Peptides against a protein of PDB entry 4Z5W. Designs and how they scored, part 205

Target 1, 305 residues: chain A of PDB entry 4Z5W
Amino acid sequence: IPDVFLELNKLWYFSAQSNLFNGEMPRSLSNSRSISLLSLRNNTLSGQIYLNCSAMTNLTSLDLASNSFSGSIPSNLPNCLRLKTINFAKIKFIAQIPESFKNFQSLTSLSFSNSSIQNISSALEILQHCQNLKTLVLTLNFQKEELPSVPSLQFKNLKVLIIASCQLRGTVPQWLSNSPSLQLLDLSWNQLSGTIPPWLGSLNSLFYLDLSNNTFIGEIPHSLTSLQSLVSKENAVEEPSPDFPFFKKKNTNAGGLQYNQPSSFPPMIDLSYNSLNGSIWPEFGDLRQLHVLNLKNNNLSGNIP

## One batch from the design tools (peptide; made by RFdiffusion4, then SolubleMPNN)

Design b2_p27_7_s4 (from b2_p27_7, 16 letters changed)
Fold by OpenDDE base, seed 5:
Structure b2_p27_7_s4 (fold): chain B 305 residues (1-305), chain A 27 residues (1-27)
Amino acid sequence: as target 1 above (305 residues)
Amino acid sequence: SEREEQLKKIAEQLKNPPESFYLTTVE
């Protein structure tokens, strides 16, 4: 990308998505005072990510996903006082989340999906301090780590949590019970074990639950048949979606179905590919808003209701 | 009833279960 942005004093939006841009991010762009939304997604940009947050006072959204950036996660991003949304998916950092992100009060939506992020414990301990964090996507990181179940972790405003395909060990973390606004939970394609906790059914806003492809045992909690968001439509809070799309994927190399908003997902409970036993509760019929109930490849018995 | 209709949909899905996918923010 040519370094010509100094003259663009009124540049509010710059999208150069899905181009063949290579090299470093232009210095004039990294110093833009006017830019609010920056998307350089799906390019071949390289080098270290540098943003002059003292200059970039209007930056609200940053999408650098699917680039060849290297080095550390920019520790100065919390100094971008208006920065709400960050998509750093598919950038191979091989790093931990910076400690400075504890101060990231403007942050509402963060994706590090497939970004070679390490140390999930540190990541969650840091990100819990982001009081405005509503969407957190950490898919394809933390390979074979343990999902921390520290009850002190608090994501009070969290609405979307996706930590899929990490080969994570552990159990469904109890600290999620501190997230009463949770609408979407995806912990699929891990090595999570234990029982599915009954308190998941108390998450009154939870309309999408994916626990598929784990090692869960025991019965399906009867409390899942009383998920209020799946009983009635009244709690479908249209939330501002992050400025980045979601994709449903089976394999890393397969094309995914694109979803622009979490609210566009069909209401779903996927518990497939576990070791769950017992009966299918007939009270799943009371979940009028449920579009998909997937219980495939479990040890369930009895009658289909 | 609405419940019986929902149970029929569930029973159909149990016969032909959808594929399971994980969520990500990249293609």
Scores: peptide ipSAE 0.519, ipTM 0.930, DockQ to the pose 0.890
Fold by OpenDDE base, seed 4:
Structure b2_p27_7_s4 (fold): chain B 305 residues (1-305), chain A 27 residues (1-27)
Amino acid sequence: as target 1 above (305 residues)
Amino acid sequence: SEREEQLKKIAEQLKNPPESFYLTTVE
């Protein structure tokens, strides 16, 4: 990308997605005073990510996903006082989340999907201080780590939590009960064990639950048949979507279905590929908004209602 | 009833379960 952005004093939006841009990010772009939304997703950009947050006072959204950047996660990003959305998916950092992210009060949406992030305990301990954090995507990180169950963890405003395909051990963490606004939970493709906790049914905004491909045992909690968001239409809070798309990915190299908004996901409970036993509750019929119930490959018995 | 229709839909899904996916922010 040419280093010509210093003269672009009115540049509010720059999107150069899905191009063939290579080399380092231009210094003039890293110092842009006017830019609000920067997207360089799906290029071959390299080098270290550096943003002059003292200059970039209007930066609200940053998408650098699917680039060849290297080095550390930029620890100065919390100094970008208007920065709300960050997509760093598919950037191979091989790093921990910086301690400075405790101060990231502007942060509303963060993705590190497939970014070789390490130490989930430290990551969650840091990110719980981000009081405005609503969307957190950590898929394909933390390989074989333990999902922390520390009850002191608090994500009060969390709406979307995706930590899929991490080979995580542990149980469904009780600290998620401190997130009453949770709408979407994906913990699929891990090594999570124990029972599915009944308090999940108290998450009145939860319309999408994926616990598939784990090692859960016991019965399906009857409280899941009373998920208020799946009983009635009234709780579909149209909330501001993150400035990055979501993708449903198969384990196969087939292209993912793109979803621009979490609200566009079909209401779903996926508990497939576990060791769940007992009956299928007939009260799942009361979940009028439920589009998908997947219970495949469990030890369930009794009658199909 | 709406419940019977929903149970019928669930029963069809249990016979022909969808594929499981995981969510990400990149292709």
Scores: peptide ipSAE 0.513, ipTM 0.928, DockQ to the pose 0.866
Fold by OpenDDE base, seed 2:
Structure b2_p27_7_s4 (fold): chain B 305 residues (1-305), chain A 27 residues (1-27)
Amino acid sequence: as target 1 above (305 residues)
Amino acid sequence: SEREEQLKKIAEQLKNPPESFYLTTVE
């Protein structure tokens, strides 16, 4: 990308997605006082990510996903006082989340999907201090780490949590019971074990639950048949979605289905590819809003209701 | 009933289970 942005003193939005831009991010862009939304997704940009947060006082959204950036995660991003949304998916950092992110009070949506992020315990310990964090995507990181179950972790305002395809060990973390606004939980394609906890059914806003492709045992919690968001069509106040799309992906490199908003996901419970036993609860019929119930490849018995 | 219709849909899905996907923010 040419370094010509100094004269663009009224540039509010810049999108150069899905191009063949290479080299470093232009310094004039990294110093833009006017820019609010910056998307450079799906390019071949390289070098260290640097943003002059003291200059970029209007920056609200940053999408650098699918680039060849290297080095550390920019520790100064919390100094971008209006920065709400960050998509750093498919950037190979090979790093931990910076400690400075404890101060990232403007942050509402963060994705590091497939970014070679390490130390999930440190990542969650840091990110719990982000009081405005609503969407967290950590898919394809933390390979074979243990998902921390520390009850002191607290994501009070979390609505979307996706930590899929990490080969994570451990159990469904009890600290998620402290997230009463949780709408979407994807912990699929891990090595999570134990029983599915009954308190998941107390998450009244939870309309999308994916625990598929794990090692869960025991019965399906009957409390899942009482998920309020799936019983009644509450007017879910559509909170502003993150400025990045979601993709449903198979464990194959096939193209994903794009979803622009979490609210566009069909209401779903996927518990497939586990070791669950017992019966299918007939009370799943009370979940009027449920579009998909996937229970395949379990040890379930009895009659289909 | 609405419940019986929902159970019928669930039973059809159990016979022909959808593919499982994980969520990400990139293709």
Scores: peptide ipSAE 0.525, ipTM 0.934, DockQ to the pose 0.875
Fold by OpenDDE base, seed 3:
Structure b2_p27_7_s4 (fold): chain B 305 residues (1-305), chain A 27 residues (1-27)
Amino acid sequence: as target 1 above (305 residues)
Amino acid sequence: SEREEQLKKIAEQLKNPPESFYLTTVE
């Protein structure tokens, strides 16, 4: 991209998605005082990500996903005092989350999907300090690590948690019970084990649960038949969505369905491809808002209700 | 009943289960 943005003193939004831009990010963009939304998604940009947070006082959204950036995650991003949304998906950092992110109080939505992030324990220990964090996407990282079950971990305002396709070991962590506003949980395509915890049914706002393609055992918790968001039409308060889309991805390279907001996901419980036993609860019929119940490829028995 | 209709939908899905996906923020 040519370094011509210095003259654009009124540039509040710049989107150059799905182009053939190469080289480093222009210094005129990284020093822009006017820009609020910056998207350079799906280019061939390279080098170190640098943002002058002291200059970029209006920056609220950053999408650099699907670029060839290298090096460390920019540790100075918490100094961008208005920065709310970050999409760093498909940037191969090969790094840990910076300790400075403990101070990232403006952060509301973060994605590192497929970014070669390492040390899930450190990542969660750091990110729990982000008091405004609502959306966290960590899919395709932490390969074969253990999902920490440290009871002290606390994500009070978390609404969307996606940690899929990591080959993670461990159990569904008890610390998620400290996230009463959780609406969407995807832990699919891991190596998680143990029983599905009954306290998941106490997450009254949980409308999308994907635990598919794991090694869960035991019965389906009866408490899942009492998920309030699936029993009644809650007036989904249109909360500010992240400025980045979501994609449903198959384990095959087939194009994923795009979803612009988490609220646009059909209400779902997917427990497929586990080792669950027992009966299908007829009380799943009380979940009037449930669009998809996927229980395939389990050890379930008895009658189909 | 509304419950019987929902159970019928569930039973139809159990016969023809959808594909499972995982969520990302990139293609």
Scores: peptide ipSAE 0.529, ipTM 0.933, DockQ to the pose 0.880

Design b2_p27_8_s1 (from b2_p27_8, 21 letters changed)
Fold by OpenDDE base, seed 1:
Structure b2_p27_8_s1 (fold): chain B 305 residues (1-305), chain A 27 residues (1-27)
Amino acid sequence: as target 1 above (305 residues)
Amino acid sequence: EKEEEEKRKEEEKKELEEKLNKPTNFI
């Protein structure tokens, strides 16, 4: 990318995703006073991520995902006082979340998916201080760590939580009950154990639940048949989405479907590949908005309703 | 041996593909 952004003093939006850009991010771009939205995702950019937050006073969205950046997570990002959305997915940091992120009050959406992030306890302890945080994606990190169950953890405004494929140990954490606005929860492909807690059915906005590929035991909580977002359409709150897309494959050989909003995911309960027992509740028939109920590969018995 | 190793690689690939069949925000 050429180092010409000093001349582009009216540049509000720069979208250069899915190109063949290599080398470092231009210094003039890291100092742009005009830019609000920066997307460089899916390139081969390298070097240390550096943003001059004192210059970049209009920066609201940063997508650097799927690049060859190296080094530390930029600890100065909280100084970008308008920065709401950060996508750092698939950047190999091999790091912990900086303590400075406790002060990141502008932050609404964060992804570190597949970024070699370490210490989930510290990460969640830090990020709970981000009062405006609505979307948190931490998939493919924290390998074999324990998911903290500390009841004091509080994500009041959390709408989307994805911590899949981490081989995390522990149980479904009680602190998630402090997130009454949660719409999407994915804790799949971990080593989570115990029972599925009944209080999950009290999350009235929860339309997408993935607990698949864990070691859960006991019965399916009957309270899941009362998820209000899955009973009625009127409970579907359209909220501001992250400035980064989501991708989900349909099949192994299919290209990923792009979802611009979490609300575009089909309403789903996936409890497959656990050790759940008991019956399928006939009251799952009350979930008129449910598109996918996946209970395969469990120890369930009785009649199919 | 070779068939079992191919089957294992196909199962590992399928498992990885299923692990990646999650809401992700990267291509």
Scores: peptide ipSAE 0.220, ipTM 0.676, DockQ to the pose 0.158
Fold by OpenDDE base, seed 4:
Formats: structure tokens, sequence, C-alpha cells
Structure b2_p27_8_s1 (fold): chain B 305 residues (1-305), chain A 27 residues (1-27)
């Protein structure tokens, strides 16, 4: 990418995603006063990520995902006072979240999916201070760590939490009960154990629950049959709109389907590939908005209602 | 033997497909 962004003093949106750009991010781009939206996703850009937050006063969204950047997560990002959305998915940092992120009050959406992030306890302890954080994606990090269950953790405004494929140990953390606006929870492909907690059914905005591929035991909480967002449409809560896409693959050979909003996902309960026992509750029939109920590969018994 | 190996590979492929059918921010 050429170092010409100083001349582009009115450039508000720069999208150069899904190209073959290599080398470092231009210094003039890292100092742009005009840019609000920066997307360089899916390139071969390299070097250390550096942004001059004192210059980049209009920066609201940063998508650098799927690049060859290296080094630490930029600790100065909280100084970008308007920065709401960060997508650092598939950047190999091999790092912890900076302590400075405690001060990241502008942050609304953060993804580190598959970014070699370490220390989930520190990450969650830091990120709980981000009072405006609505979307948090931490999939494919923290390999074989323990998911902290510290009841003092508070994500009051959290709407989307995805921490899949981490091989995390522990239980469904009680601190999630402090997130009453939660709409999407994916903790799939971990080593989570214990019972599925009944308080999950009190999350009235929860329309997408994935606890599949864990080691959960006991019965399916009957309270899941009363998930209000799946009973009726009337609870149209403000949908999270992160400035980064989500992707789902239908198969190994397909390109990822892009979803701009979590609401574009079918309403789902996936409890498959656990050790759950007991019956399928007939009251799952009350979940009129549910599109997918996946209970396969469990120890369930009795009648199918 | 061969049929069991093919069955195992098909199961591994299916597991991988299910693992990839998750919300992520990368392709």
Amino acid sequence: as target 1 above (305 residues)
Amino acid sequence: EKEEEEKRKEEEKKELEEKLNKPTNFI
C-alpha cells in the first residue's frame, strides 16, 4: 500500500479488504486524521500494528483481521477515543490483552478470534471495565486454560459472547448471569463440565445458545423452554451491529457465509455432543421462534415429545 | 479394516465441518 494518505485529508472510509497487499501499513495511514473506518482485512500485511491515536481522532472502526501482523497488541488503542470496533481475528499475536484496555470506554465490539491470545483470566478481568462492550469474540485462543468463574466479573452490556474452540476447562460461569442483555452465547468446543445452569433460561434476550461439544452432565434445564426471545418476537431488543462481519462455513470446502449481524443467525439451542441425560421437555414446543434444536449425541432418554 | 478407516475419516470430516459451522470473524 503506498504511503500517500497524507494527501487524502478527506478520506473517511478506506476498504482494501481481500486483496494481496503485503508489507507494513503505511505511516501516513497510521496518522490519518480523516479516516473513520479502516478495513485491511484478509491481506498479507506484516510488521507491528501501530496507530497514532492522537492523530487518528476520527477512527471508529478498525479491521485488520486475517493479516500477517506480529508482536504485541497495541496498548495505546484506548487513546483512540472514538474507536468502537476492533477486529484482530486471525492475527498471531502470542500475547495477553494490554492492561490499558481497562480504560477502553469507546469499545463496543472486539474480536480476537484465532489470534493466539493467552491468559483468559487477565483478559476477562481487563475487558469487564469496558462499559460499552456489547460484542466479544475470543474463539480459538486460551488453549486448555480454565474459564474463570469469579462472580465479581461483570459484563453488563454484553450482547454477544463467543469463546468457542478453546478447550477451556471449568463450568458455565455464573458471572454471565450479570449480562441480562445477552443475545448470543457460544461456548462450544471446549472441555466445560458440570450442569447447564438454570439461570441461562432467565436471559430473556438469548436467542442463540451453543454449548455443543463439551462435557456437560445432568438434565437440560427446564428454564430453557421459557427463553422469552424464543417464545415471542415482541422482545425486539436493540440488535448488536458490530462493524465487523461474522462468518459461518457450511462445509470445509465452502467459502464462509458472511453475516453482518448476529440476528442473521437462526435462533438456535445446540446442546449436542455432551453427556446430558433425562428427557426432552415437551415445553420446547413453546419456543415458537426456535429454528434449530440440536440435542444429538447425548444420553437423553424417554419419549420424543 | 478399510471400511472402518473410511468410516473414521468420514466421522472426522463431519466433526471438522461441525466445528467450522461456528460464528467467527475470519474466513
Scores: peptide ipSAE 0.257, ipTM 0.705, DockQ to the pose 0.184
Fold by OpenDDE base, seed 5:
Structure b2_p27_8_s1 (fold): chain B 305 residues (1-305), chain A 27 residues (1-27)
Amino acid sequence: as target 1 above (305 residues)
Amino acid sequence: EKEEEEKRKEEEKKELEEKLNKPTNFI
């Protein structure tokens, strides 16, 4: 990418995603006073991520995902006082979340999916201080760590939590009961154990629940048949609207389907590939908004309602 | 043997497809 962004003093949006750009980010780009939205996703950019937050006073969205950046997570990002959304997915940091992120009050959406992030306990302890955090994606990190269940953790404004494919140990964390605005929860493809907690059914905005591919035991909590977002349409919850898309690949050979909003996901309960027992509750018939109920590969018995 | 190996490969493929059928922020 050429070092010409000093001349582009009116450039508000720069999208150069899905190209073949290599080398480092231009210094003039890292000092741009005009840029609000920066997307360089899906390139071969390298070097250290450095942004001059004192210069980049208009920066609101940063998407650097799927690049060959190296080194540390930029600890100065909280100094970008308007920065709301960060996509650092598929950047191999091999790092912990910086302690400075405790001060990241502008942050609304964060993805570190597949970014070799370490220490989930520290990450959650830091990120709970981000009072405006609505979307958190931490998939494919924290390999074989324990998901902290510390009741003092509070994500009051959290709407989307995805921590899939981490081989995490532990249980469904009780601190999630303090997130009443939660709309999407994916904890799939871990080593989570214990029972599915009944308080999940009290999350009135929860329309997408994926607990699949874990080691959960016991019965399906009857309270899941009372999920208000799946009973009635009237709970049109405000979309968290992250500036980064979600992708879902159905097949290894297919292009990923792009979902611009979490609400574009079909309403779903996926409890498949666990060790759940007991019956399917007939009251699942009350979930008139549910599109997908996946209970396959469990120890369920009795009648199908 | 061959049929069991093919079945295992199909199960591994299906597992991989299901692993990829998760919300991600990368292509």
Scores: peptide ipSAE 0.267, ipTM 0.712, DockQ to the pose 0.185
Fold by OpenDDE base, seed 2:
Structure b2_p27_8_s1 (fold): chain B 305 residues (1-305), chain A 27 residues (1-27)
Amino acid sequence: as target 1 above (305 residues)
Amino acid sequence: EKEEEEKRKEEEKKELEEKLNKPTNFI
């Protein structure tokens, strides 16, 4: 990418995704005073990520995902006082979340999916201080770590939490009960154990629950049959979606379906591939908004209602 | 042997498809 962004003093949006750009990010781009949205996703850009936050006073969204960037996570990003959305998916940092992210009050949406992030305990301890954090995606990190259950952890404004495919140990953490606005929870493809907690049914905004491919035991909590978002069509207030798309691949050979908003996911309860026992509650029939109920590959018994 | 290996590859493919059938931010 040429170093000409000093001349582009009115540039508000720059998207150069899905090209063959290599080398470092231009210094003039890292110093742009006008840019609000920067997307360089799916290129071969390399070197250290550097942003001059003192110059980049209009930066609101940063998508650098699927590049060959290396080195540390930029600890100065909290100084970008308007930066709301960060997508660093598929960048191999081999790092912990910087302590400076405790001060990241502008942050609303963060993805580190498949970014070789380490120490989930430190990551959650840091990110709980981000009072405006609504979307957190940490899939394919923290391999074989323990999911912290510390009751003092608080994500009061969290709406989307995805921590899938980490082989995480532990239980469903009670601190998630402090997130009453949670809409989407994916903890699939871990090594989570214990029972599914009844307080999950108190999350009235929860329309998508994936606990599949874990080691959960006991009965399905009857409280899941009373999830308000699945009983009634609430007018989901169109909250600002993250400025990064979600992808869901149905087939290995298919292009991933792009979802621009979490609300575009079909309402789902997936408890498949566990060791759950007892009956299927007839009251699952009250979940009139539910599109997918997946209970396959468990130890369930009795009648199918 | 060949049929069991094909069945195993089909099961591994199906498991991989199910593993990828989740919200992610990368292609």
Scores: peptide ipSAE 0.231, ipTM 0.680, DockQ to the pose 0.186

